Peptides against a protein of PDB entry 7Z53. Designs and how they scored, part 143

Target 1, 150 residues: chain A of PDB entry 7Z53
Amino acid sequence: PRIKNQADCIPFFRSCPACPGSNITIRNQINALTSFVDASMVYGSEEPLARNLRNMSNQLGLLAVNQRFQDNGRALLPFDNLHDDPCLLTNRSARIPCFLAGDTRSSEMPELTSMHTLLLREHNRLATELKSLNPRWDGERLYQEARKIV

## One batch from the design tools (peptide; made by RFdiffusion4, then SolubleMPNN)

Design b2_p29_8_s3 (from b2_p29_8, 16 letters changed)
Fold by OpenDDE base, seed 3:
Structure b2_p29_8_s3 (fold): chain B 150 residues (1-150), chain A 29 residues (1-29)
Amino acid sequence: as target 1 above (150 residues)
Amino acid sequence: LPLGIDANGNLHPISLAEALRALARLLAR
C-alpha cells in the first residue's frame, strides 16, 4: 500500500520501517500492494461492512473482536447479527453464530476462519504498536496505517 | 498474502506451505 504519511517514521512495514530516507524497494512496494488487495477479505470491500468490522468504542484503530469468546486470551472474530443465521441452523447443538468478516465465506470454511483470525490479531497488534509509537494519531489514522502494513 | 512475521515484527510474503502449517496449528487446537 502507498504510505500517506512520509513525514513520520512508521516501523513494522514489511521488511523495513517506513521512514523518511528509508530504503523501501520497488519489490517491497509491490508486495505491500498485493497484500493490501488480498487483505480485503479481512477489512471488507464495502464501507458499511468495513465500519462494522471496526471497534468504534475507542480511538485505537482496532478491528472488532468477539465479545463472548477468546482463544486462550487471544482474539476471535466477532459474530454477525443475522436474523436467520445459517450457522445456528446448520448445527443446532453448537449454538454458535456465523462470524463477521470481510469475506462472507469465513464461517463456511474453517481454513478461512483461521486466516481471518490471524490477520485480525495482526492488525490489532500493529495498531497497538503504532499507538505506542504515535500517541497523537487518532483511531482512523491508526486503522489506516495498520491496514497498509498488513 | 500469505504473510509471515520477521524478527522485527514486520510482515512479509511467505510460502503457501508455511501458511498452511500455521493454519493447521490453529485448527488443531
Scores: peptide ipSAE 0.017, ipTM 0.460, DockQ to the pose 0.037; fails the geometry check
Fold by OpenDDE base, seed 5:
Structure b2_p29_8_s3 (fold): chain B 150 residues (1-150), chain A 29 residues (1-29)
Amino acid sequence: as target 1 above (150 residues)
Amino acid sequence: LPLGIDANGNLHPISLAEALRALARLLAR
């Protein structure tokens, strides 16, 4: 059943980036998950995006996390800062922006959002443990080593 | 940690990403 009260819902939309008006089938969505559930989609394939996905405020090698919301104390993906945020347009009452992830489609598919969230948490967990084990490692080293393990 | 099996039948830790990909493939069948 369609959730009638979408105020607490994260707006997702079913559109292809190349074809915004296209209806993506469930099978295609699942296939997309199998193809795009790559750590590279968590970290970003382009350097500018990769930098935006990192917490650059410290030398802990962490990925950026949502600054407004948490999941029972657990991290969520950060919000993007889009001029014309399609997630906001999809559900104006919810006022939930698109998530920022290595894949711009993270907010198009709830499954991707969940997957990226889990991998974000795992990365940050690993980076934290690596810092404990290797206190002299800088943020770049921690980030890269955690990325290799994920 | 999730475990994988190599070509020799030995168990080894696999990444979370790999485990999740495997799960996704199973669910897609």
Scores: peptide ipSAE 0.026, ipTM 0.427, DockQ to the pose 0.015
Fold by OpenDDE base, seed 1:
Structure b2_p29_8_s3 (fold): chain B 150 residues (1-150), chain A 29 residues (1-29)
Amino acid sequence: as target 1 above (150 residues)
Amino acid sequence: LPLGIDANGNLHPISLAEALRALARLLAR
């Protein structure tokens, strides 16, 4: 799924809806660009979040992918499991939950959603290639080595 | 893997993050 109807107000703090002005949107973009340095927007900066972003069902070192939707067979970001989902509240007709990513802003800007999706796919591609090259590596090592390359 | 070019024109592996930083700098010009 793609985020549509971006003209609607976006809840930045999950409980406070905001319609950002032009200057605020510019600032958010700058912050997003700086986040590419360490890819923390993809992997999360906190350990509990980082674990929730991983596929822990196997030893392949993969990030979790959406279980409901794909983009012509390609992976999408997983949905978050928020009780009061801000994305559902923002657009009640679309009924699309927020995406889960290392940066909570991933569902606020289409550009961020796209970049996070690309980086998710790249991580999983790298982990898959590393597994092929190093069959004895466990999921933790595959995840960490792929993270270093991203 | 993304590749960078050094001052001598040699290709070397770079991280995707580094590639994205380079792209961001280019787009900001």
Scores: peptide ipSAE 0.030, ipTM 0.435, DockQ to the pose 0.014
Fold by OpenDDE base, seed 4:
Structure b2_p29_8_s3 (fold): chain B 150 residues (1-150), chain A 29 residues (1-29)
Amino acid sequence: as target 1 above (150 residues)
Amino acid sequence: LPLGIDANGNLHPISLAEALRALARLLAR
């Protein structure tokens, strides 16, 4: 290995390549649950935050979504409700509050915002599918099961 | 772990999401 001290390594895993043929120019990946993903950045590591990130208005197990804006009908992260919101202060003309996410850095780095948004959408998609497959599941079950899949 | 079948008939692991989607398609038939 290039790095001699394994203790200094952050373990990253790549999915196995899928090579369906001899003329493969594009590396396809096998999508599988190969590892546990720490999605605490999406769901929150603290219970109060985790609850605030959920849509509690129904029993669909959904994460809360932005109530003001959508991306061509697709969900965006909800806004936080911060006193002296730094996002509002940095650009008063935009009047866009900071996003609420499991990681407070979600509004600090656009990369995180994008990732959180995608994972939010994926969670809600999964929860919706799980509801379809399991109509009797309550919101807590749907939320937890979707969380495990993400 | 759910498995999918590739074009060559080989089994490979698929995500649960993919499995659920596949199941949904099957149920919709």
Scores: peptide ipSAE 0.021, ipTM 0.445, DockQ to the pose 0.016

Design b2_p29_8_s4 (from b2_p29_8, 16 letters changed)
Fold by OpenDDE base, seed 4:
Structure b2_p29_8_s4 (fold): chain B 150 residues (1-150), chain A 29 residues (1-29)
Amino acid sequence: as target 1 above (150 residues)
Amino acid sequence: LPLGIDANGRLHPVSLAEALRALERLRRA
C-alpha cells in the first residue's frame, strides 16, 4: 500500500529503493555500505560532534578512544558524557555509559557499536600509517586523509 | 543477558571486545 498523504510520512531515502530485485535485507546492507562510504556514523555529520570524536590531545589525527576500557591495547569507542545517560539508567550496577560515536544510535544496537569500533580502529591505523609516511603532516591533515581512505 | 547486552541492546565493553575478537578469528580463517 502507498501512503496517499505525504504529510503522514517522515521522508527518508534508501540506497536503492527502486532496484527491481532488491529486498529489505539487501537494502539494509547497501545502506550500511553507504554509511561506510561517507563514514558519517563514525566521524559525525556535524562539526561539533566531529570534534568531540577526535583525539585533540596530539597532532596525530586520531579519533578519540575509550580511556577506561581496552581490549589488550586495542581501542574501543569513547564514552559519551550525557547528564541523563540512558545507558547508565538501564543498569545502575554496571555503570557503563553510552558510547560516543558519529551516530547517536551507536549505543542502541550492538551491531552499530561493533561497526563503529572497527572503523575507529581502521581510521587510527590509517592515521598512524600516514603519519609514518608523512611525518610533516599535522593532525588535521592526517585526520582528513585517513577519513578519505576509510 | 546473553552476550553482555542490556535491556536496551547496549553492549558492555568487555562483551564487545569478545565479539570483536571472534570476528577477527573469522577473518583469519
Scores: peptide ipSAE 0.298, ipTM 0.808, DockQ to the pose 0.021
Fold by OpenDDE base, seed 5:
Structure b2_p29_8_s4 (fold): chain B 150 residues (1-150), chain A 29 residues (1-29)
Amino acid sequence: as target 1 above (150 residues)
Amino acid sequence: LPLGIDANGRLHPVSLAEALRALERLRRA
């Protein structure tokens, strides 16, 4: 994720054992922390990405979930569909693509992956509940209302 | 938490699931 308004930056440091202590890493962590406040890393900061993170196959207002892996029915982040996927290139025998979230960096930062997963589950839970409470709401309304609550 | 991160920092979905379950257990403890 990128910070468009630097005035919204949160100057906190979060330890990431999976990340090197580079300037870029620090910036990414700050971006993640800032995005955590508004959940922009989960939903995407740009409209095209936001659409790709959504389940557009129905009108339930859900975020997309992994189609290959689940944990006893619980959702995981979807895989990205990248040409020359860096995660696939890392270990070609494992054949695990990068997760789709804010960017491919999420797959390099387990803390972000975990947070994104939790917020994904929470969003979908909220959207499901909102659908039950408001059966006439369409997918866009459900998505937006759930996003406001998260 | 036991995260299955390889030498290049990549996380396997199964390891992530295990980590998340561990966190949930901590919440309920």
Scores: peptide ipSAE 0.258, ipTM 0.781, DockQ to the pose 0.026
Fold by OpenDDE base, seed 2:
Structure b2_p29_8_s4 (fold): chain B 150 residues (1-150), chain A 29 residues (1-29)
Amino acid sequence: as target 1 above (150 residues)
Amino acid sequence: LPLGIDANGRLHPVSLAEALRALERLRRA
């Protein structure tokens, strides 16, 4: 997504993971902000989850996207494959499973789901552009470089 | 901006798409 009016943008500030001289309470807060700033909720904080969130069918460094639903070609989060999926069990008529994201709250907190979706699209956009600029980069390099920018 | 949460608090992908489109329209205005 692109914002035409810059006044509609919300500024975000990066923080250091640990600030020397701060007390433990401040340090913990900084660490929490860092995890949000690096989009760990999108990419996952654990390696097995992070791998499951990636598109492994090519060398384009993309995050996985939903295979059943799209918005006029625009990506949505992939579905998880949980045994006893709580999303399926809560509404048996809808038959919609939980989304797979960096955290387990994506299907229960729409605000996060929306942010995850936007950042997913941004990552894939960046990876695509990086591939154009660097045709010889493999999927791992593209993924990591795009992740650093997000 | 309503996101179409069902009675169980779950988000349907169609409702999410609609919400995202509405948001995009506002961002472009």
Scores: peptide ipSAE 0.304, ipTM 0.806, DockQ to the pose 0.030
Fold by OpenDDE base, seed 3:
Structure b2_p29_8_s4 (fold): chain B 150 residues (1-150), chain A 29 residues (1-29)
Amino acid sequence: as target 1 above (150 residues)
Amino acid sequence: LPLGIDANGRLHPVSLAEALRALERLRRA
């Protein structure tokens, strides 16, 4: 897909065979996870949730990642902060809360959890690359542009 | 459950990480 709103930035086109407008004027070396999954499951369809899913500690446009667990440095989904966390209630010995994602069922199915994790990693990778290409973009711009590509 | 999945199918982060790594290995094989 094409990155829109190119004011004071480098125009960028990403190859996306599944995208309707795949015409590329400027091709950069950005690979992305190909997916037909609705990105709303990752970013959230409601604005309050979407904000909670973002890393607001910097202007890098990143999604929030787990602060307790990683996979050899690779990101995992952040935990939610539910009052009556069903994940804590059902497996008391594990003491692991539910994951936070755009889909409330993100923790209920390993397939969804895995998909959300992969797309989280892809978004953050894209945002990082976009920051390199467009160093003047703020966090909001980076987040939105990465979201468009995922 | 031996794979770090609770009664409702929820994955422990460690088990999730292992599963993801396993999938990655399978794709490379």
Scores: peptide ipSAE 0.299, ipTM 0.804, DockQ to the pose 0.021

## One batch from the design tools (peptide; made by RFdiffusion4, then SolubleMPNN)

Design b2_p30_1_s1 (from b2_p30_1, 16 letters changed)
Fold by OpenDDE base, seed 2:
Structure b2_p30_1_s1 (fold): chain B 150 residues (1-150), chain A 30 residues (1-30)
Amino acid sequence: as target 1 above (150 residues)
Amino acid sequence: MPLIIRNKLDHPDTANEPVLDPALVALLKL
């Protein structure tokens, strides 16, 4: 387990209220996700996040991967660059930042981290195969076509 | 021998969204 100290608090924040203009006693949450099935858990629901999730160093259409660690030569999720990184706050000894993914919950539990890592690997596999099949495709087309398959 | 199906879909940019051939999608999911 990433958290070994039972005295460490996991910082859970309540989602923002949607504040519907009606006198509804029921607190609804704001939806910040895309309303359609678009694999936003991998790619994000916002353009700035989607850009940060991409490997912009080449024209291969790949998602960004961890630059410090690999799992037996396999890609891991990149680290996020949060000012108040809850992952650094919860385990000060390990000094491992939160993972960057399309879903901010990617670092809440190992099972979510594993699923997001798998989907990132699958995108990068698909983009690589698409590049092999279509050598003339640019990085944008490779990314979008891999995204449509995922 | 892996069958490299070189489908040269050099379709020029005609205004139709590039529909990935379902056969290509099936091949990439195997």
Scores: peptide ipSAE 0.000, ipTM 0.275, DockQ to the pose 0.018
Fold by OpenDDE base, seed 3:
Structure b2_p30_1_s1 (fold): chain B 150 residues (1-150), chain A 30 residues (1-30)
Amino acid sequence: as target 1 above (150 residues)
Amino acid sequence: MPLIIRNKLDHPDTANEPVLDPALVALLKL
């Protein structure tokens, strides 16, 4: 089937091979994700991303939320700040950027967006409840303890 | 809310106890 609209393509790159100089006939990709069940889809697999996902404006241990939109007073995922945002390229009329989450695929399917939004809401709920129970905890402890529960 | 998550939120942590019983971490991974 010929793709009729080639202007609205999502750029997709094949993963880099692990150990390209090995006599291994099987091409393995580099693993860029944590091997642990650590909710890295929510929190990211790398420290710079994990920091960008956090609300650093206060000591409440919260994840960052959308500043432009809410769902009936409920938080949505924050927008990413990509130079060449594939969501802006795919739908130029809506002008909606991709969502920032621990998994970059959070914007590829509405079901993923919904799950990431749910887990972000749950983290922020947990961090808020933990702050109520433990008023002396700082934002780092609140974030890490909420992250351990999620 | 699952009963297990409720039980943790209902008990304020003393400064010396881990918020997560290892048994609960195991159950949340199932």
Scores: peptide ipSAE 0.000, ipTM 0.263, DockQ to the pose 0.023
Fold by OpenDDE base, seed 4:
Structure b2_p30_1_s1 (fold): chain B 150 residues (1-150), chain A 30 residues (1-30)
Amino acid sequence: as target 1 above (150 residues)
Amino acid sequence: MPLIIRNKLDHPDTANEPVLDPALVALLKL
């Protein structure tokens, strides 16, 4: 091993292998996330996170938006409510929490933040248009149909 | 690059108000 001091070891866990079919020699990992492309970077892969990403105050099917900041009237990602928020810990002077998105990396890079913000805006646009076209749809259907389009 | 958040130091009354990096805001306008 290149690392001689065990105190310098960072624990890395290798993903569990999927059971290969009879002719598959390539080690694939078990997919522990969604089985299809579902924009989980926007919506999360887990129900509790997906719920926290939603505006549950109404039946419009919208994603939650930032309540403190806007970009010229355009929505921004909501802030997360982490106990040990790494954004607050890293930049104590700014006092800006990490952004809440389906991908936890949403605050690591401005490019990711931008992409998540664009997709959040697009979802909310779509949900709003879908509500106009389908006044009888509830917030769950609006959210799911907007999510399928995104 | 990590998300750069700037404090707007240009006015004493807003010196402690956190402002999103103008570069991030510019990317969000595309």
Scores: peptide ipSAE 0.000, ipTM 0.271, DockQ to the pose 0.024
Fold by OpenDDE base, seed 5:
Structure b2_p30_1_s1 (fold): chain B 150 residues (1-150), chain A 30 residues (1-30)
Amino acid sequence: as target 1 above (150 residues)
Amino acid sequence: MPLIIRNKLDHPDTANEPVLDPALVALLKL
């Protein structure tokens, strides 16, 4: 390492290199996120997260919403259930967890929170309108069709 | 407050269609 003093360094780890199957000197990285435009920031990149982001209590194809707070009757992102929730650590008195979204950074910046909230609202709007148009659609189809539109 | 412009969604029941109509997609995005 070019930096000899590590005592004042912020520990920053780059993603793991992908195993190069070819003699290409280009360092590929293991993507933890989907490589295609699939709104994975909203829906997650992994099935367990995607499931946790869904409202599984009904067949409306909706994303999960905050159960404690609303913005003038509008949905907010659900809270996460992190063991070591950084939002709880930041303000121990407020006891407000981080938001759950497809992107873990959803609570790092208000702009990200706003965008994720907007897209969650849009998904739920779409799923609701799709249900109105297609009363026979189940919650999975409603979710997937709303997800394709987003 | 984002104004949700509810455009009139005059689309047939696509419950049996495998592909969402692009016109429906456009209307649902409005």
Scores: peptide ipSAE 0.000, ipTM 0.280, DockQ to the pose 0.022

Design b2_p30_1_s2 (from b2_p30_1, 15 letters changed)
Fold by OpenDDE base, seed 5:
Structure b2_p30_1_s2 (fold): chain B 150 residues (1-150), chain A 30 residues (1-30)
Amino acid sequence: as target 1 above (150 residues)
Amino acid sequence: MPRIVRGPLDHSVTANEPVLDPALVALLKL
């Protein structure tokens, strides 16, 4: 069905149209995201998002973490900085923003939030261990090598 | 349409970069 009202749509696109050759009669699809196996739910599918997910304040290759809250000294997902944050609209008393993750749905379900939190913690653990093993590695290399392991 | 800006895949994995030993990767996942 062609959705006519786009205002009520979740703007989530997984595929782009692809036309093989001169015969436009068969519409194929190319993945409009990254690979399903590249942990894009953690790292994002786009470079601007990927940069926002990183801790750029140091050369440790870490993902960004929550600056307001921790779980018994353990990292939590950072908050997003959305203009019209749906989590702020729903949680008017608590004033808890949506979480920033590679998947925009990270705040839709507690299970997703938990999985993204675990993978963020694992990345940061790996990057820390890799820094210990490789003191000469810069933050970019640490991030990329930790990302390859995750 | 979001343009898939593939950030430069730094394909500069020079053939001599020590690939993390699969055993070390396995150890880091334990």
Scores: peptide ipSAE 0.007, ipTM 0.254, DockQ to the pose 0.032
Fold by OpenDDE base, seed 1:
Structure b2_p30_1_s2 (fold): chain B 150 residues (1-150), chain A 30 residues (1-30)
Amino acid sequence: as target 1 above (150 residues)
Amino acid sequence: MPRIVRGPLDHSVTANEPVLDPALVALLKL
């Protein structure tokens, strides 16, 4: 092996194969990403992830935010709860987990983190304004209408 | 196999739900 330090290895899982019903000898991966402009990077593509991204503690239709840290009073992305968190493995001194977003790559680079944070803030702004305009709307309607605008 | 249930974006704009006026959507984006 060319890697001498095995203690700092990032766990990397191989993508699941697409199994077409034909004798295709070429292994293709399942595409887990949507090609649609549906803001799935904010909201996720799967219901369990979408629920984890929501603030379910109230009826305001908000996305979940970081409970430990803020940026000058502004919301940050919530932390993920990964068993083998690559952010904890790579930076053991800071002890900062990866961020949870609709895209699992939200913590790969600061630019992605910033964009996901911006869109989370925008959703929460929209949901708040929609609640002001429509006091009778429930949290599900507020979330879905904010999501349609984003 | 995780069934990606795209919950339908209920594109049933039933004719009686107030569609957010595009002008209101524009105001909310400012």
Scores: peptide ipSAE 0.007, ipTM 0.284, DockQ to the pose 0.027
Fold by OpenDDE base, seed 4:
Structure b2_p30_1_s2 (fold): chain B 150 residues (1-150), chain A 30 residues (1-30)
Amino acid sequence: as target 1 above (150 residues)
Amino acid sequence: MPRIVRGPLDHSVTANEPVLDPALVALLKL
């Protein structure tokens, strides 16, 4: 072993292999997330997170948006409510929390934040247009149909 | 980076959002 002191070791477990289908010799990891391309980076892969990402105050099918800040009248990602928020540690004076998105890495780099913000805006645009076209649709249908387009 | 401005709750679809493709709009009316 390259590291001789076990106290310097961080325990790291390799992901479980997926069951090899017919003649695939390449070891892939088991998918523990969603089974299809569903924009889970925006919507989350788990129902509790997906609910937290939604604007549940109305039946418009919208994603939750930032309540404190906007970009020239355009929506931003909502803030997360992390107990030990790493973003609050980086700039203690600004007190800006990490952003809540379907991917927890949404706040790790500005590029990710920007992409998640764009896709959130696009979802909310689509849901709004879908509501205009289909006034009888409920918030769940609007959300799911907008999600299918994104 | 876009300038983050403190503002009220965003309830406004900004008028300058790209219009859905008319073909997609037609499909969404079915």
Scores: peptide ipSAE 0.000, ipTM 0.205, DockQ to the pose 0.026
Fold by OpenDDE base, seed 3:
Structure b2_p30_1_s2 (fold): chain B 150 residues (1-150), chain A 30 residues (1-30)
Amino acid sequence: as target 1 above (150 residues)
Amino acid sequence: MPRIVRGPLDHSVTANEPVLDPALVALLKL
């Protein structure tokens, strides 16, 4: 989107530096992501974030979904709860918060939002099918097995 | 505080849990 208002500041945080060895003149950032192909864009790279991405209200192993909006009965990404939400600051008229996903960039462009939404739907589909096949599985096992398939 | 990068997917599936059959994984992805 074209930002027309230049008066509003967008909050932007510079990445923390990695501790340089004695001869490193180049400022490298700390890697905050998993080094594995583990769908961390869906599930997050940190335990607190991954817990916030889960529907903890039941034992179905589901990811959290939007409580305000749906796409023709299909789930959307949940909203984040940021103190200084850049999505609310950028478009005050729409009053749409940023989306919560494993990747903080989930709200930067519609194409990325769509991919995160698809993967969230797929996880929840898989967890639901796994529950049907394995009625005795708890919500943790359902979540982890769906996560392994994604 | 150094952010603890999550280790690999907890592959502590105890050696006795059946790995989901690749055929079942394929069926679940349709």
Scores: peptide ipSAE 0.007, ipTM 0.301, DockQ to the pose 0.028

